# Peptides against a protein of PDB entry 7SID, part 114

Target 1, 151 residues: chain A of PDB entry 7SID
Amino acid sequence: LHMYLMLLKELPGEEYPLPMEDVLELLKPLSNVCSLYRRDQDVCKTILNHVLHVVKNLGQSNMDSENTRDAQGQFLTVIGAFWHLTKERKYIFSVRMALVNCLKTLLEADPYSKWAILNVMGKDFPVNEVFTQFLADNHHQVRMLAAESIN

## One batch from the design tools (peptide; made by RFdiffusion4, then SolubleMPNN)

Design b2_p25_5_s3 (from b2_p25_5, 15 letters changed)
Fold by OpenDDE base, seed 1:
Structure b2_p25_5_s3 (fold): chain B 151 residues (1-151), chain A 25 residues (1-25)
Amino acid sequence: as target 1 above (151 residues)
Amino acid sequence: SAAEEREEKRKKELEKIEQEILNAP
């Protein structure tokens, strides 16, 4: 786990995007890690903070590539799972804040949610619509973060 | 078609990923 998290943390920025093939390889163990530690608030927070670098790579890739669609799909599925568990009130405010930051980063890459769509239980939820729900979060810091992010 | 088959395969894979996380013990 620690080695994987460190790898995610050290991903290159927007100026030097990874090949989509490499992104796919990085995404392969992500679902497994999330499933094993979904009940650990600290680990979930760390995961969400580190996957922000993945979004930067996804946004700089060729949108017409099959690999791009696969990578986006796998990543968004993981984020969708976190969102679903959030709706089930499984996560404390600090994890929700990390999720908001992830959604913010997705919106920066895709402001009109052309590809940034969460599919949960067979239903599609555009990230822009998902994001607005955090404006009504029970915790004031989450609401504030969400409000600041749309400005 | 081949494109449809690829899309269906992708959907099934994503479903497995989702279930792995949501149904974890």
Scores: peptide ipSAE 0.638, ipTM 0.926, DockQ to the pose 0.811; fails the geometry check
Fold by OpenDDE base, seed 4:
Structure b2_p25_5_s3 (fold): chain B 151 residues (1-151), chain A 25 residues (1-25)
Amino acid sequence: as target 1 above (151 residues)
Amino acid sequence: SAAEEREEKRKKELEKIEQEILNAP
């Protein structure tokens, strides 16, 4: 786990985006890690903080590529799962903060939610619509973070 | 078509990813 998290943390930023093939390889174990540690708040927070680098890479890629579409789909499915579990009140505020930051980064890359759409149980939820729900979060810091992100 | 088949495979893969996370013990 720690080695994988370190790999995610050390991903190149927007200046040197990874090939989508490499991004796909990094995404392969992500769902398994999330599954194993979905009840561990600290691990989930760390994962969400580190996958921000993945979002930056996804936004810099050719959207017409099949690999890009696959990577986006896999990543958004994971984020959708975290959002779903959040709605089920499975995560404390610190994890929700990390999720908001992830959604913020997605909106920066795709402000009109052309590709940033969460599919949960067969239903599509544009990230811009999902994001606005955090403006009404029960925790004040989550609301503040969400509000700061849109201003 | 081949494109439709690929899309269906992608959807199934994404569904597996989703279920793996949401149905974990």
Scores: peptide ipSAE 0.616, ipTM 0.920, DockQ to the pose 0.865
Fold by OpenDDE base, seed 3:
Structure b2_p25_5_s3 (fold): chain B 151 residues (1-151), chain A 25 residues (1-25)
Amino acid sequence: as target 1 above (151 residues)
Amino acid sequence: SAAEEREEKRKKELEKIEQEILNAP
């Protein structure tokens, strides 16, 4: 876990995006890590904070490439799982804050949710629609963060 | 078609990823 988290943390910024092939390699163990530590709030928060770099890479790539679609799909599936568990009240506010930031970054890359669509249990949920739900979050800081992100 | 088959395989893989996270013990 520590090694993987360090890899995610040290991903280059938007100015120096990784090849999509490298992004795919980084995404491979992500679901397993999330599965093993889904009950650990601190680890989940850390993961969500670090995967922001993945979003930046996805937004800079050719959206029509097969590798891009693959990476987007895998990434969005993980985010969708976190969102689903959030709806089931499995995560504290700090994790939800991190998720909102992730969704914000997705919206910056895809404001109209052309590709940023969460598929959860066979149903599609555009990120722009998902994001608005956090405006009614039970925690005031989450609501504030969501509101600030819209303006 | 080959493209359709690849897409179906992708969907199945994504479902597997989802289940791995959501159904973890």
Scores: peptide ipSAE 0.617, ipTM 0.920, DockQ to the pose 0.841
Fold by OpenDDE base, seed 2:
Structure b2_p25_5_s3 (fold): chain B 151 residues (1-151), chain A 25 residues (1-25)
Amino acid sequence: as target 1 above (151 residues)
Amino acid sequence: SAAEEREEKRKKELEKIEQEILNAP
């Protein structure tokens, strides 16, 4: 786990995006890690903070590439799962804040949610619509973070 | 078609990913 998380943390930024093939390789273990540690709030927070680098790479890729579509799909599925579990009140505010940051980063890359769409149990939820729900979060810091991210 | 088969394969893979996380013990 620690090695994988460190790898995610040290991913290059937007200036030096990884090939999409490499992004796909990095995404392969992600679902397993999320599954194993879904009940660990600290690990989930760390995962969500580190996958921000993945979003930056996804935003720099060719949208028409099959590999890009695959990588986006896998990543968004993971984010969708976290959002779903959030709706089920499984995560504390600090994890929700990390999720909001992920959604914010997605919106920066795709402001109109053309590709940033969460599919949860067969239903599509555009990230812009998902994001607005956090404006009504029960925790004031989550609401504030969401509100600040609109501007 | 080949494109349809690839899309179906992708959908199945995504479903597995989702179920792995949501149904974890």
Scores: peptide ipSAE 0.629, ipTM 0.924, DockQ to the pose 0.844

Design b2_p25_5_s4 (from b2_p25_5, 14 letters changed)
Fold by OpenDDE base, seed 3:
Structure b2_p25_5_s4 (fold): chain B 151 residues (1-151), chain A 25 residues (1-25)
Amino acid sequence: as target 1 above (151 residues)
Amino acid sequence: SEAERREKERKEKLEKIYNDILNAP
């Protein structure tokens, strides 16, 4: 786990996007880690903070390729699961803040939610609609983060 | 078709990922 988290942390930024094939390889362990540690607030926070570079890579790739669709799908499925659990009040404010930052990064890459759509319980929710819900979060820091992110 | 098969497999994979996270102990 620790080695994987370190790998995510050290991913290249926007200036050096990874091939989509490499992104797919990185996403394979991600879902497993999330499943194993979904109840660990600290691990979830760390994961969400470190996958921001993945979002940037997804947004800069050819959206028409099969690999891009696959990578986007896998990533958004994980984020959708985190949001689902958030709606069930499973995560503390610090994890929700990390999720807001992730959603913010998605909106920066896809302002109109053309591809950034979360599927939760078989229904599609554009990220922009999901993001606005955090403006009414129970924790003041989460609300503030969400509010400043849209300015 | 082959394309339909691949799409089905992709959806099944995503469903498994989602369910594994939501149903993890």
Scores: peptide ipSAE 0.677, ipTM 0.934, DockQ to the pose 0.900
Fold by OpenDDE base, seed 1:
Structure b2_p25_5_s4 (fold): chain B 151 residues (1-151), chain A 25 residues (1-25)
Amino acid sequence: as target 1 above (151 residues)
Amino acid sequence: SEAERREKERKEKLEKIYNDILNAP
């Protein structure tokens, strides 16, 4: 786990994005890690904080390629699962804040929600629609973070 | 078609990922 998390943390920035093939390789263990540690709040927070680097790579590649669609799909599926569990009140505020930051980063990469769409329980939800729900979060810090991100 | 087959496989993979996380013990 620690090695994988460190790998995610050390991904290159926007100036030198990874090939989509490499992104796909990085995404392979992500779902397994999330599954194993879904009940660990600290690990989930760390995962969400580190996958921000993945988002920066997802928006830099050829949007029409099959590999891009695959990578985006796998990533968004994981985020959608976190969102689903959040709606079920499974995560504390610190995890929700990390999720808000992830959604913010997605919107920065795809402001028109061309690909940043979460599928939850078979229904599609644009990230901007999901994001606005955090404006009414029960925790004041989450609401503040969401509000600051829109403005 | 081949494209339809690949799309189906992709969707099934995503569904598995989603369910594995949601149903994890």
Scores: peptide ipSAE 0.678, ipTM 0.934, DockQ to the pose 0.949
Fold by OpenDDE base, seed 2:
Structure b2_p25_5_s4 (fold): chain B 151 residues (1-151), chain A 25 residues (1-25)
Amino acid sequence: as target 1 above (151 residues)
Amino acid sequence: SEAERREKERKEKLEKIYNDILNAP
């Protein structure tokens, strides 16, 4: 786990994007890690903080590429699962803050939600609509972070 | 078609990922 988290943390940014094929390889363990540690608040927070580099890579490639679509789909599925669990009140405020930052980064990569759409329980939710819900979060720091992100 | 087959496989993969996280103990 720690080695994988370290790898995610050290991924290059948008200045030196990874090939989408490499991004796909990195996403393979992510689903398993999230499943194993979904109840661990600290691990979930760390994952969400580190996958920000992945988001930056997802918006750099040809949108018509099958690999790009696959990578985006896998990543958004993971984020959608975290949001679903958030709606079920499974995560503390610090994890929700990390999720807000992830959604913010997605909006920066895809301001018009062309591909940044979460599918939860078979329904599609554009990231901007999901993000707006955090403006009414029960925790003041989460609301503040969300409000600052739209300005 | 081949494209339809690939799309179906992709959706099934995503559904598995989603369910694995949501139903994990």
Scores: peptide ipSAE 0.678, ipTM 0.934, DockQ to the pose 0.948
Fold by OpenDDE base, seed 4:
Structure b2_p25_5_s4 (fold): chain B 151 residues (1-151), chain A 25 residues (1-25)
Amino acid sequence: as target 1 above (151 residues)
Amino acid sequence: SEAERREKERKEKLEKIYNDILNAP
């Protein structure tokens, strides 16, 4: 786990995007890690903070590529699962803050929600629609972070 | 079609990922 998280943390940013094939390889363990540690708040927070570089890579690729669609789908499925569990009140504020940052990064990469759509319980939700819900979060720091993100 | 088959497989993969996270012990 530690090595994987370090790898995610050290991924190149927007200026030097990884090939989508490499992104796919990085996404393979992600779902497994999330499943194993879904109840560990600190690990979930760390995961969400470190996958921000993945978001930047996803937004820099050819949208018509099959690999791009696959990578985006896998990533958004993970984020959707975190959102689902958030709605079920499974995560503390620090994890929700990390999720807000992830959603913010998605909105920056896809302002019109062309691909940044979460599927939760079989229904599609544009990230901007999901993001606005954090403006009414029960924790003041989450609300503040969400408000700062839209300004 | 082949494209439809691939899309179906992708959808099934995503569904598995989603369910694995939501139903993890």
Scores: peptide ipSAE 0.680, ipTM 0.935, DockQ to the pose 0.871

Design b2_p25_6_s1 (from b2_p25_6, 10 letters changed)
Fold by OpenDDE base, seed 5:
Structure b2_p25_6_s1 (fold): chain B 151 residues (1-151), chain A 25 residues (1-25)
Amino acid sequence: as target 1 above (151 residues)
Amino acid sequence: SIKDLLKEIEEKFSSVPDTFLDVLN
């Protein structure tokens, strides 16, 4: 886990995006790692904070490539799972904050949710729709973070 | 290499039940 988190943390920022092939390789273990540590709030928070760089890389890539679509799918699957469990009130505010930051970054890359769509339980949920739900979050910091992105 | 490390990580976690994704069905 430590090595994987370190790799996620060291992912270059928006100014120097990684090749999509490298992003895909980095995403391959992600779902399994998240599954294994789904009950660990601190690990989940850390993962969500680190994968912000993935979104930045995705936003700078050619959206028409197969690799980009694959990367988007893998990433959105994980985000969808976190969102689903968040709705079930399984995550504390700090994890929700990290999730909102991911969603915020997604909206910056895809304001109209053309590709940023979460598929959960066989249903599609556009990120812009999902994001608005956090405006009514029980924790004030989560609401504030969500609100600053909408207005 | 980074690629080698990622492969090792993938192999290690490939045996983990995908309960996280199972929630999404």
Scores: peptide ipSAE 0.041, ipTM 0.640, DockQ to the pose 0.769
Fold by OpenDDE base, seed 3:
Structure b2_p25_6_s1 (fold): chain B 151 residues (1-151), chain A 25 residues (1-25)
Amino acid sequence: as target 1 above (151 residues)
Amino acid sequence: SIKDLLKEIEEKFSSVPDTFLDVLN
């Protein structure tokens, strides 16, 4: 875990995007790592904060390439899982804050959810529709962050 | 190298039976 988190932490941001091939390599173990530590709030928050850089990379890439679609799919699977568990009230507000930031970044790249669609248990949920649910979050800071994101 | 490290990580977690996909399916 420590080694993987170090790699995520050192990932370049929006200003210096990684080649999509490198992004794919980084995303390969992500689902397993998240699943293993899904009950650890601190680890989940850390992962979500670090993968913000991945979202920024995805948003600036050629969306028509196979590698981009593959990376989007892998990433959206993880985000969908976090969102699903959030609906099941499995995560504290700090984790939800990190998730909202990820969703915000996705909306900046894809405002109309053309590709940013969460597939959970066989159902499709566009991120722009998912995002509005956080406007009614139980925690005031989550609501505030969500409200600021749509302005 | 980073690539080697990722391979080691993948090998370790590939044996984990409880994945997000398993939970969501």
Scores: peptide ipSAE 0.031, ipTM 0.637, DockQ to the pose 0.584
Fold by OpenDDE base, seed 1:
Structure b2_p25_6_s1 (fold): chain B 151 residues (1-151), chain A 25 residues (1-25)
Amino acid sequence: as target 1 above (151 residues)
Amino acid sequence: SIKDLLKEIEEKFSSVPDTFLDVLN
């Protein structure tokens, strides 16, 4: 786990995006890692904080390639799962804040939710619509973070 | 190499469901 988290943390980010092939390889174990540690709040928070780098890489890539679509799909699956569990009140506020930051970064990369669509239980949820739901979060810091991200 | 490390990680978690969402079912 820690080795994988270090790899995620060391991603170059927006200025120097990785080749999509490398991003795709990096994302392959992500769902499994998240699944295994889904009940660990601290690990989930850490994962969400580190995958911000992946979003930045995805946003700078050519959206027409098959590898791009695959990478986006794998990433969105993970985000969708975290969002779904958040709706079921399974995560504390610090995890939700990390998720909001991920969603914010997605919106920056895809303001019109052209590809940033969460598919959960067979239904599609555009990230911009998902994001606005956090404006009504039970925790004041989450609401504030969401509100700040709208501007 | 990074590729080898990723392969090792994937193998360690091979018993986990293929997708995160599948765990929710």
Scores: peptide ipSAE 0.030, ipTM 0.603, DockQ to the pose 0.591
Fold by OpenDDE base, seed 2:
Structure b2_p25_6_s1 (fold): chain B 151 residues (1-151), chain A 25 residues (1-25)
Amino acid sequence: as target 1 above (151 residues)
Amino acid sequence: SIKDLLKEIEEKFSSVPDTFLDVLN
């Protein structure tokens, strides 16, 4: 876990964006890592914070390539899972804060949710729609964070 | 290489049961 987290943290932080092929490779184990530690709030928070850099890389890349679509899909699968479990009240506010930051970053790259769509249980949820739900979060800090994205 | 390291990580976690995919299915 530690080794993987270091990769998530350090690689995207380079001066130049990672090639999409490298991003794709980096994302491959992500769902399994998240699944293994899904009950550990601190680990989940850390993962979500680290993948923010991956989102930034995705937003800076050509969206027309197959590798980009694959990378987006893998990332969105993880975000969708976290969101789903959040709806089931499985995560504390600090994890939800990290998730909102991920969603915010996605919206910055794709404000109209053209590709940023969460597929959960066979149903599609545009991130812009998902994001607005956090405006009604039970925790005031989560609501405030969500509201910051609204002009 | 980074690629080799990622491959090793993938192999380590590929056998994890009860994945997010299972949750979403």
Scores: peptide ipSAE 0.086, ipTM 0.681, DockQ to the pose 0.693

Design b2_p25_6_s2 (from b2_p25_6, 12 letters changed)
Fold by OpenDDE base, seed 2:
Structure b2_p25_6_s2 (fold): chain B 151 residues (1-151), chain A 25 residues (1-25)
Amino acid sequence: as target 1 above (151 residues)
Amino acid sequence: SIREKLEEIHEKFSSVPDTFLSVLK
């Protein structure tokens, strides 16, 4: 786990963006890792904090290729799962904070949610719409983070 | 190589049931 988390953090955001093929390889273990540690709040927080770097790498690519769409899709499914479980009150505020930061980073890369769309239970939810829901979060710090990220 | 390391990591976790993404179904 430690090695994987380190790679998530360090590989993206290098001097040059990772090729999408490498991004795909980096994303392959992610869902399995999340499955194993979904109940560990600290690990989930760390994962969400580190995948921010993946978002930045994805946002730097303007190439519309199958690999890009695949990478975006795999990433968004993970984020969608975190959001879904958040709605089910499975995560404490610190994890939700990390998720909000992920959504913020996605919005920075895709302000109009052209590709940043979460598919949950067969329904599409643009990230901008998902993001606004955190303005009503039960925890004041989450609300504040969401509010300050609008501008 | 980094690819080899990633492949090893993926193989290590490949047997984990997909209980995370399944929540989206």
Scores: peptide ipSAE 0.594, ipTM 0.944, DockQ to the pose 0.830
Fold by OpenDDE base, seed 1:
Structure b2_p25_6_s2 (fold): chain B 151 residues (1-151), chain A 25 residues (1-25)
Amino acid sequence: as target 1 above (151 residues)
Amino acid sequence: SIREKLEEIHEKFSSVPDTFLSVLK
């Protein structure tokens, strides 16, 4: 786990964007890792913090390639799962904070939600729509973070 | 290589049931 989290954090932060093929390899273990540690709040928080580095790599890539769409899809599926479980009140505020930051980063990369769309239970939810729901979060720090991110 | 490392990591976790993404079904 440690090695994967380190790679997740460090690789996308390079000056040059990773080839989308490498991004796909980086994302491949992610769902399994999340499956194993979904009930560990600290690990989930760390994952969400580290995947922030992947977002900019996805956003600056050529949208016309199949690999780009595939990578974006795999990433958004994981984020969608975090959001879904958040709605089911499975995560504490610190994890939700990390998720808000992830959604904010997605909106920065795709402000018009051309690709940043979460599919949950067969329905599409633009990240902007998902993001605004955190303005009504039960924890004041989450609400504040969401509010600050709107401007 | 990095790709080989990632493949190894994926293999280590490949036996884990997909309980995370299944919540989206």
Scores: peptide ipSAE 0.591, ipTM 0.944, DockQ to the pose 0.817
Fold by OpenDDE base, seed 3:
Structure b2_p25_6_s2 (fold): chain B 151 residues (1-151), chain A 25 residues (1-25)
Amino acid sequence: as target 1 above (151 residues)
Amino acid sequence: SIREKLEEIHEKFSSVPDTFLSVLK
């Protein structure tokens, strides 16, 4: 786990964007890692904090390539699962904070949710609509973070 | 290499049952 988290953090943070082929390799174990540690709040928070760099890479890439679409899809399914489990109240506020930051970064890259769409239970939810739900979060700090991200 | 390390990591976790993404079904 440690090695993967390190690579997840360090590889996308380089001056030059990672090739999408490498991004795909980086994303391959992600869902399995999340499956194993979904109940570990600290690990989930760390994952969400580190995938911010992946979002930036996805937003700067050529949107027309098949690899880009594939990478976006794999990434968004993971984010969708985090959001779904959040709605089921499985995550504490610190994890939700990290998720809000991830959604914020997605909105910066795709403000009109042209590609940033979460598919949950067979339905599509644009990230811009998902993000607004955190304005009504039960935790004060989550609401504040969401509100600050709008302006 | 980085790719070799990623492949080893993927193989290590490949046997984990899908209990995360399955929540989306």
Scores: peptide ipSAE 0.594, ipTM 0.944, DockQ to the pose 0.842
Fold by OpenDDE base, seed 4:
Structure b2_p25_6_s2 (fold): chain B 151 residues (1-151), chain A 25 residues (1-25)
Amino acid sequence: as target 1 above (151 residues)
Amino acid sequence: SIREKLEEIHEKFSSVPDTFLSVLK
């Protein structure tokens, strides 16, 4: 786990963006790792904090390539799962804050949610729509973070 | 190499049931 988290953090944040093929390889273990540690708040927080760098890499890539769409899709499914479980009150505020930061970064890369769309239970939810829900989060710090992100 | 490390990591976690993404179904 440690090695993966380190790579997740360090690789996309390099001086040059990762080739999308490498991004795909980086994303491969992600869902499995999340499956194993979904109940570990600290690990989830760490994952969400580290995938911010992946988002930036995804947003800077050629949007028309198959690999880009594939990587975006794989990433968004993970984010969608975090959001879904958040709605089920499975995560503490610190994890939700990390998720808000992920959504913020997605919005920066895709302000109009052209590709940043979460699919949950067969329904599509644009990230900009999802993001606004955190303005009403039960925890004040989450609300504040969300509010700061839109201004 | 980085790819080799990622492959090893993926293999390590490949046996984990998909209990995370399954929540989306």
Scores: peptide ipSAE 0.592, ipTM 0.944, DockQ to the pose 0.839

